# Designs tried in a protein design run: peptides against a protein of PDB entry 5KEZ. Part 273

Target 1, 320 residues: chain A of PDB entry 5KEZ
Amino acid sequence: NVAIYNPFRPWWERYQPVSYKLCTRSGNEDEFRNMVTRCNNVGVRIYVDAVINHMCGNAVSAGTSSTCGSYFNPGSRDFPAVPYSGWDFNDGKCKTGSGDIENYNDATQVRDCRLTGLLDLALEKDYVRSKIAEYMNHLIDIGVAGFRLDASKHMWPGDIKAILDKLHNLNSNWFPAGSKPFIYQEVIDLGGEPIKSSDYFGNGRVTEFKYGAKLGTVIRKWNGEKMSYLKNWGEGWGFVPSDRALVFVDNHDNQRGHGAGGASILTFWDARLYKMAVGFMLAHPYGFTRVMSSYRWPRQFQNGNDVNDWVGPPNNNGVI

## One batch from the design tools (peptide; made by RFdiffusion4, then SolubleMPNN)

Design b2_p27_7_s2 (from b2_p27_7, 10 letters changed)
Fold by OpenDDE base, seed 4:
Structure b2_p27_7_s2 (fold): chain B 320 residues (1-320), chain A 27 residues (1-27)
Amino acid sequence: as target 1 above (320 residues)
Amino acid sequence: LKLDGYVVPFGGTLNAKEYEKLVERLP
């Protein structure tokens, strides 16, 4: 991915890929293989956060400022380490003046235009699908168990399906023969936009963002909410079917930003209430649970916003 | 998501105010 030095190596640089090389702040491919092997040998499975909707930001300077030193040129859409070219992006498909998503109530913009400047891959193209599949298959062959698909809301469900159809079975050294990768898709659906979580049920599980939001309001006792109202927690609260839901109290995005990343979201900063929320989540049968493991950083609030929300995990000169 | 120092809450889909409004409307 792009190596950002201002601010110094923020967490979000990881979501700006320039290649599919397994060479990042977390280590090289050999180190990754070693970790996956050691984890699998003790029954711990690895799921990769796969950034396949886009490449890096269109405004990033061309050059070799990347975690593996690969050259890239956002201006010309040149990513030779893949390789991608200008033919592999949705520049011509997006009809907004800026080239970015301008109206989130327009599903075509959400999927065909750039997410806040991130170069949008043409996932309708078999070439692009194949390059992504090759990347994911390489990981599968190493021994990963599945994937979180980043920014799934910004991809057409059919394009995702086409990629998934190209995937190998899991590595038989650790998984039963014929096992398929576990897929969960990041889709933010709070009921106010045309794209629905249900659009993605055919590909795998989806994130249920209503879960953490509503649980936070209940535990905080906001708006007269009571714990007794959790009697019909899950589908009874308008959440997606349990067998399609991945649930969580917080994630890396909504633990940052305005307030606690949303008024109701509970994080480790609210230790007591957070423990209550996590405890409830783990005890309740609804959905597939995900527990957040984060880190502390020196928060500095200005006008209600943490100006240090970019800070990545503890590192040694940028290396984790 | 954050790009070039600009923070876009919740993957760029909603700002903080919009998110709060939606949360309030949830059952």
Scores: peptide ipSAE 0.008, ipTM 0.445, DockQ to the pose 0.033
Fold by OpenDDE base, seed 1:
Structure b2_p27_7_s2 (fold): chain B 320 residues (1-320), chain A 27 residues (1-27)
Amino acid sequence: as target 1 above (320 residues)
Amino acid sequence: LKLDGYVVPFGGTLNAKEYEKLVERLP
């Protein structure tokens, strides 16, 4: 991915890929392979956060300032490490003046335009689908069990399916022959927009952002909410079907006051309430649960916003 | 997701107040 130095190596640089090489501040391919093997050998499975909707921001300077040293040029849409070129992006398909998503009530913009400047891949192209599938298959062959698909709202469900149809079976060294990768898709659907979580049910599970948001309000006793109201928690609260839901109390975005959930989201900063929420989530049968493992950073609030919300995970090993 | 310090609020075009209202309407 792109190496950002201002601010200094933020967490979100990881979501600006310039290649599909397994070489980041988290480690190199050998280290990753070692981890996957060790985890699988003790029954711990690995799921990869796959960023396949886009490459890096269009305004990032060209050069080799990337975690694996690969050259890239956002201005010319040149990513030779893949390779991608100007033919592999939706620049000509997006019809907004800025080239960015301007109206989230227009599903075409949401899927064909740039998410906040991130170069939008033309996932309709078989070439692009194949490059992504090659990346994911490499991970499958290493021994991962599945994927979180980042920014799934911004991809056409059919394009996702086309990619998934190219995927190998899981590595038979650790999984039964014929096993398929576990897929869950990040889709923010709180209602009010044309793109729905149900659009993606055919590809796998989806994130249920209503879960953490509403659980937060209940645990915080906002608006007269009570724990006793959770008797019909799950589908009874208007959530997606349990067998399609990936549930969580918080994620990296809303933990920082951004994304879906708002101020209701409980985090480790509110330790007591957070433990209550996580405990409840783990005890209740609704959905497939994900527990957050995060880190503390030096928060500094200015005008209600944490100016240090960019701070990434601890890193002191000198990795570029 | 952030880019150059900016975030798409709430995964859409909703502002904080609109989002709060939406959350309040959840059963």
Scores: peptide ipSAE 0.015, ipTM 0.440, DockQ to the pose 0.030
Fold by OpenDDE base, seed 2:
Structure b2_p27_7_s2 (fold): chain B 320 residues (1-320), chain A 27 residues (1-27)
Amino acid sequence: as target 1 above (320 residues)
Amino acid sequence: LKLDGYVVPFGGTLNAKEYEKLVERLP
């Protein structure tokens, strides 16, 4: 991914890929392979956050400022380490003036235009699908158990399916023969937009962002909400079917006040309430559960916003 | 756990009876 130095190595640089090489702030491919092996050997499975919707931001300077040293040029859409070229992006499909998503009520914009300037990959192309599949298959062959698909809302479900159909079975050293990767898709669906979580059920599980948002209001006792109202928690609250849901109290985005849930989201900053919410989630049978492991950072609020929301995990001069 | 060919971690959740008991104790 791109190496960002202003601010200094933010967490979100990881979501701006310039190659599919497994060399990042966390280590190189050998170290990753070693970690996966050791984890698998003790029954801990690895699921990779796969960024496949886009490459880096269109405004990032060309050069070799990346975690693996790979050259890239956003201006010319040149990512030779893949390789991708100008033919592999949706620039010609997006009809907005800015090239970015401008209207989330237009599903075509949401999927064909750039998410906040991030160069949008042409996932309709078999070449692009194959490059992504090769990346994911390499991870599968290393021994990962599955994937979180980042920004799935911004990809056509059929394109995702086409990629998934190219995936290998899981590594038989640790998994039964014929096992398929576990897939869950990040889709923010709080209602009111044309893209629905149900559009993605055919590909795997979907993140249920209503879960943390609603649970937060209940635990905080906002708007007269009571714990007793959780009697029909799950589908009764308008959530997706349990067998399609991945549930969580918070994630890295909404922990920083970004995205779905707003101020209702419970985090480790409210330790007591957060423990209550996480405990409830783990006890309740609805959905597949995900627990957040995060870190403290020096928050500085200005005009209601944390100016340090970019701060990444504890690191040694940028190396995690 | 293998479900429809996919591998998922086994989650510790309450069974139906345990859930009912929990719900009854909710304030």
Scores: peptide ipSAE 0.012, ipTM 0.416, DockQ to the pose 0.051
Fold by OpenDDE base, seed 3:
Structure b2_p27_7_s2 (fold): chain B 320 residues (1-320), chain A 27 residues (1-27)
Amino acid sequence: as target 1 above (320 residues)
Amino acid sequence: LKLDGYVVPFGGTLNAKEYEKLVERLP
C-alpha cells in the first residue's frame, strides 16, 4: 500500500493499495506465512481484510513511496506491480463531474464512481476479477480461512460473485477437503438508500451496522431506550437475518467517530458501557460476533473532532 | 475510511444528520 508520511504512517494507509504483494508495515510474506501456519496449528484461523474495490487515492503522488517499494502512478492509473492500467478503472463509466460519488441515492454512482477519490477498479472486467482472485487465492493457499471484503457496498454483487467463483477451496493441510472461504462483506445499510444488504446475501454474510448503533443507544439509555426492549433483539429490531449478519459493537472506523458510527457507538474509551455491550453481544445468539481489539492513542479534540484519529497502532518508526 | 488525512464520515455514505434520521426511524 501507499506509505503516508503526513501524517506519519496513519492506520488508513492500509486501505490505499498499490499492489497485491504481501509486503507491508506488518511484515513480509514469509513472516505472514509463518504466522498463519502457527495460528492454524493451534486452531486459530486468519481472515484477511481484502481491499479489492479500489486502489490508492487519485491525488497521491506518483513514485515508490509504498510499503514494498513498488512504483505506482495514480494520475495515469499505472500500477505495474499488478499490473493495472487506465483500462482497468471506471473513470469513463462514472458520469459525475468530480469523478467521485456525489449522490448516494444513485446506486450506479455508489458503485461506479470513486469513493472519496479512491481509484475505482473496473470489476466488470474479467482481467481485473482474475487479478483479484489471484491475490485472494494466494492467501487461501497460504492457509487463511476467509475474507472481509472492504467497501462491498461500492461493488456490484455480481462482480463480487464472479470473483468468489474463482476462489480455491481452503488449504487441506488445515481444513477439510472442499471447505470454502468464509466471506463477510462490509455493507453499510441503515435503510433509506437504494443499495440494500440483501443484495449481497448470496455472496456471504454482511455487516449489520444497525447492531452497534442501536445497542449503543440502548446501553447509553438515550431517547428513553431500555434494556428490556432487547427482548426481541435481532430480526425483531429490523436487522438482517441472523445467518447473514456479522455483528460488532464498534470497528476501526466508528471508534474514531466515523464509518457509520456516530455518537451512539460504544468503544473502549467508555470502558464500563463498552464491556456491557460486548458482554451482551457475546451472550446473545444473534449473528456472527466480532470483537474489536484496539489501542489507545493521544486523542486531541478540536471543534468536536479528534485531530489524532489518524494514529495507527504501536509501532517502531512505522514498522509494527 | 480516511483519505490523505481527510475524514470520510460514515464510510462516505452518510453524514451525521442523515445517520441520525435513519437511526430514529428504526424500531
Scores: peptide ipSAE 0.016, ipTM 0.503, DockQ to the pose 0.032; fails the geometry check

Design b2_p27_7_s3 (from b2_p27_7, 9 letters changed)
Fold by OpenDDE base, seed 4:
Structure b2_p27_7_s3 (fold): chain B 320 residues (1-320), chain A 27 residues (1-27)
Amino acid sequence: as target 1 above (320 residues)
Amino acid sequence: LKLDGYEIPFGGTLNDKEYYKFVERLP
């Protein structure tokens, strides 16, 4: 991915890929392979946060400022380490004046235009699908168990399916023969938009963002909410079917809200309430659960926003 | 992705403050 130095190595640089090489702030491919092997040998499975909707930001300077040293040029859409070129992006498909998503009530725009300037890959192309599948298959062959698909709302479900159909079975050294990768998709569906979580049920599980939001209000006793109202927690609260839900109290994004991790969402900043929420989540049968492991940073709020929300995990001069 | 990339029903993205205010008003 892009190495960003202003601000200094933010956490979100990981979501700006320039290649599919397995060398980042966390280590090289050999080290990753070693970690996957050691984890699998003790029954701990690895799921990769796969950034396949886009490459890096369109405004990033060209050069070799990347975690693996690969050259890239956002201006010309040149990513030779893949390789991608201008033919592999949706620049001509997006019809907005800016090239970015401007109206989230337009599903086509949400999927074909750039998410906050991130160069949008043309996932309709078999070439692009194959390059992504090659990347994911390499990880599968190493021994990973599945994937979180980042920014899935911004990809057509059919394109995702086409990629998934190209995937290998899991590595038989650790998984039963014929096992398929576990897939969960990041889709933000809080209602009111044309794209629905149900559009993605055919590809795998979907993140249920209503879960953490509503649980936070209940635990905080906001708006007259009571714990007793959790009697019909899950589908009874309008959430997606349990077998399609991936649930969580917080994630890396909504930890960055104002106050103690934001108004509604509970985070480690509110330790007691957070433990209550996580405990409830783990005890309740609804959905597939995900627990957050995070870190503290020096928060500084200006106009309701944390200006230090970019701060990455503890590191040694950028190396984790 | 960044929190300021959270989507809203009426278009655009929410910053931290706007996001949580929006969530609190959800039915």
Scores: peptide ipSAE 0.009, ipTM 0.436, DockQ to the pose 0.032; fails the geometry check
Fold by OpenDDE base, seed 1:
Structure b2_p27_7_s3 (fold): chain B 320 residues (1-320), chain A 27 residues (1-27)
Amino acid sequence: as target 1 above (320 residues)
Amino acid sequence: LKLDGYEIPFGGTLNDKEYYKFVERLP
């Protein structure tokens, strides 16, 4: 991914790829392979957060400032380490003045325009699909069990399916022959926009963001909410079907939100209430559960916003 | 980046307007 130095190596640089090489501040390919093997050997499975909707930001300077040293040029859409060129992006499809998503009520913009400046891959192209599938298949062959598909809301479900149809069976060294990768898709659907979580049910599970938000309000006793109201928790609260839901109390994004960004979300900063929420989630049968393991950072609030919400995980290998 | 009056991490998913609309209704 791109190496960002202002601010210094933020967490979100990890979501700005310039290649599909397994070489980041988290480690190199050999180290990753070793970890996957060791985990599989004791029955712990690995699911990869796959960033396949886009490459890096359009405003990033060209050069070799990346975690694996690969050259890239956002201005010319040149990513030779893949390789991608200007033919592999949706610049010609996006009709907004900025090239970015400007109206989330326009599903075409949401899927064909840049997510906050991130260069949007032309996932309709078989070439692009194949490059992504090759990346994911490499991971499958290493021994991963599945994927979180980042920014799935910004990809056409049919394009996702086309990629998934190219995937290998899981590695038979650890999985039964014919096993398919576990897929869950990040889709934020709170009912106010045309794109729906149900659009993606055919590809795998979907994140249910109402879960953490509503649970937070209940545990915090906001608006008169009571724990007793959780009697019909799950589908009874308007959530997606349990067999399509991936649920969580918080994630890396919403734990950084201010009031307008998710004040209801419980995190480790609210230790007592957070433990209550996580305990409830693990006890209740609704959805496939994910527990967060995060880190502390030096929060600095200005006008109600944490100006240090960019701080990445603890790291001492800043040379890459 | 600044989107619809809110500043978010560049490239983050917090810029989803549905999410903001939802949480804006919360105290």
Scores: peptide ipSAE 0.017, ipTM 0.429, DockQ to the pose 0.031
Fold by OpenDDE base, seed 2:
Structure b2_p27_7_s3 (fold): chain B 320 residues (1-320), chain A 27 residues (1-27)
Amino acid sequence: as target 1 above (320 residues)
Amino acid sequence: LKLDGYEIPFGGTLNDKEYYKFVERLP
């Protein structure tokens, strides 16, 4: 991914890929293989956050300022380490003046235009699908158990399916023969927009952002909400089917006030309430649970926003 | 929960077949 130095190595630089090479702030491919092997050997499975909707931001300067030293040129859409070229992006397909998503009520814009300037890959192309599949298959062959698909809302479900259909079975050294990768898709659906979580059920599980948002209101006792109202928690609250739901109290985005959930989201900053929410989530049978492991950073609020929301995990001069 | 002699982490459902396949390979 791109190496960002202003601000200094933010967490979000990881979501701006310039290659599919396994060399980042976390380590190189050999170190990754070692970790996956050691984890699998003790029953800990690895799920990779796969960034496949886009490459880096269109405004990033061309050069070799990346975690693996790969050259890239956002201006010309040149990513030779893949390789991608201008033919592999949706620039001509997006009809907005800016090239970015301007209206989230237009599903076509949401999927064909750039997410906050991030160069949008043409996932309709078999070439692009194959390059992504090659990346994911390499990880599968190393021994990962599955994937979180980042920014799935911004990809056509059929394109995702086409990629998934190219994937290998899981590594038989650790998984039963014929096992398929576990897939969960990040889709923000709180209602009111044209893209629905149900559009993605055919590909795997979907993040249920209503879970953390609603649980937060209940635990906080907002609007007269009571714990007793949780008797029909899950589908009874209008959430997706349990077998399609990936649930969580918070994630890295809404922990910083981004994405979905707003002020209702509970985080470790509200320690007591957060423990209650996480405890309830783990005890309740609805959905597949994900627990957040985060870190403290020096928050500085200005006009209701944390200006330090970019701060990444503790590191040694940018290296985790 | 306990399935096939193995305890699984909280939060899963009995419909999480894809997850249970992994549990069967736990040491």
Scores: peptide ipSAE 0.000, ipTM 0.308, DockQ to the pose 0.057; fails the geometry check
Fold by OpenDDE base, seed 3:
Structure b2_p27_7_s3 (fold): chain B 320 residues (1-320), chain A 27 residues (1-27)
Amino acid sequence: as target 1 above (320 residues)
Amino acid sequence: LKLDGYEIPFGGTLNDKEYYKFVERLP
């Protein structure tokens, strides 16, 4: 991915890929392989956050400032380490003036335009699908158990399906023969937009963002909410079917939320309430549960916004 | 990127104003 130095090595640089090389601030491919092996050997499975909707930001400077030293040029859409070129992006398909998503009520924009400047891959192309599948298959062959598909909302479900159809079975050294990778898709569907979580059920589980948001309001006793109202928690609250839901109290994004919209989310910063929420989540049968493991950073709020929301994990000069 | 009086990282997902707007619209 891109190595960002201003601010200094933020966490979100990881979501700006320039290649599919397994070489990051966390380690190289050999170290990753070693970790996966050691984890699998003791029954701990690895699921990779797969960033496949896009490459890095369109305004990032060209060069070799990347975690594996690969050259890239966002301006010309040149990612030779893949390789991708200008033919592999949706620049010509997106019709907005900025090239970014401008209207989330336009499903076509949401899927064909750039997410906050991130160069949007043309996933309709078999070439692009194949390159992504090769990346994911390499991980499968190493021994990962599945994937979180980042920014799935911004990909056409059919394109995702086409990629998934190219995937290998899991490594038989640790998984039963014929096992399929576990797939869960990050889809932010809180209602009110044309893209629905149900559009993605065919590909695997989806993130249920209503879960953390609503649970936060209940635990905080906002809007007259009571714990007793959780008696029909899950589908009774309008959530996706349990067998399609991946649930969580917070994630790395909304943990850094600000303003009224994100205020309901419980995090470790509110330790008591957070423990209540996580405890409830783990005790309740609804959905597939995910627990956040995070870190403290020096929060500094200005006008309701944490100006240090970029701060990455504890590191040694950018290396963790 | 400067949006709605605050800055979010260019080419990032954090502090996407649309996300927060969605949360605000929860019934």
Scores: peptide ipSAE 0.009, ipTM 0.425, DockQ to the pose 0.031; fails the geometry check

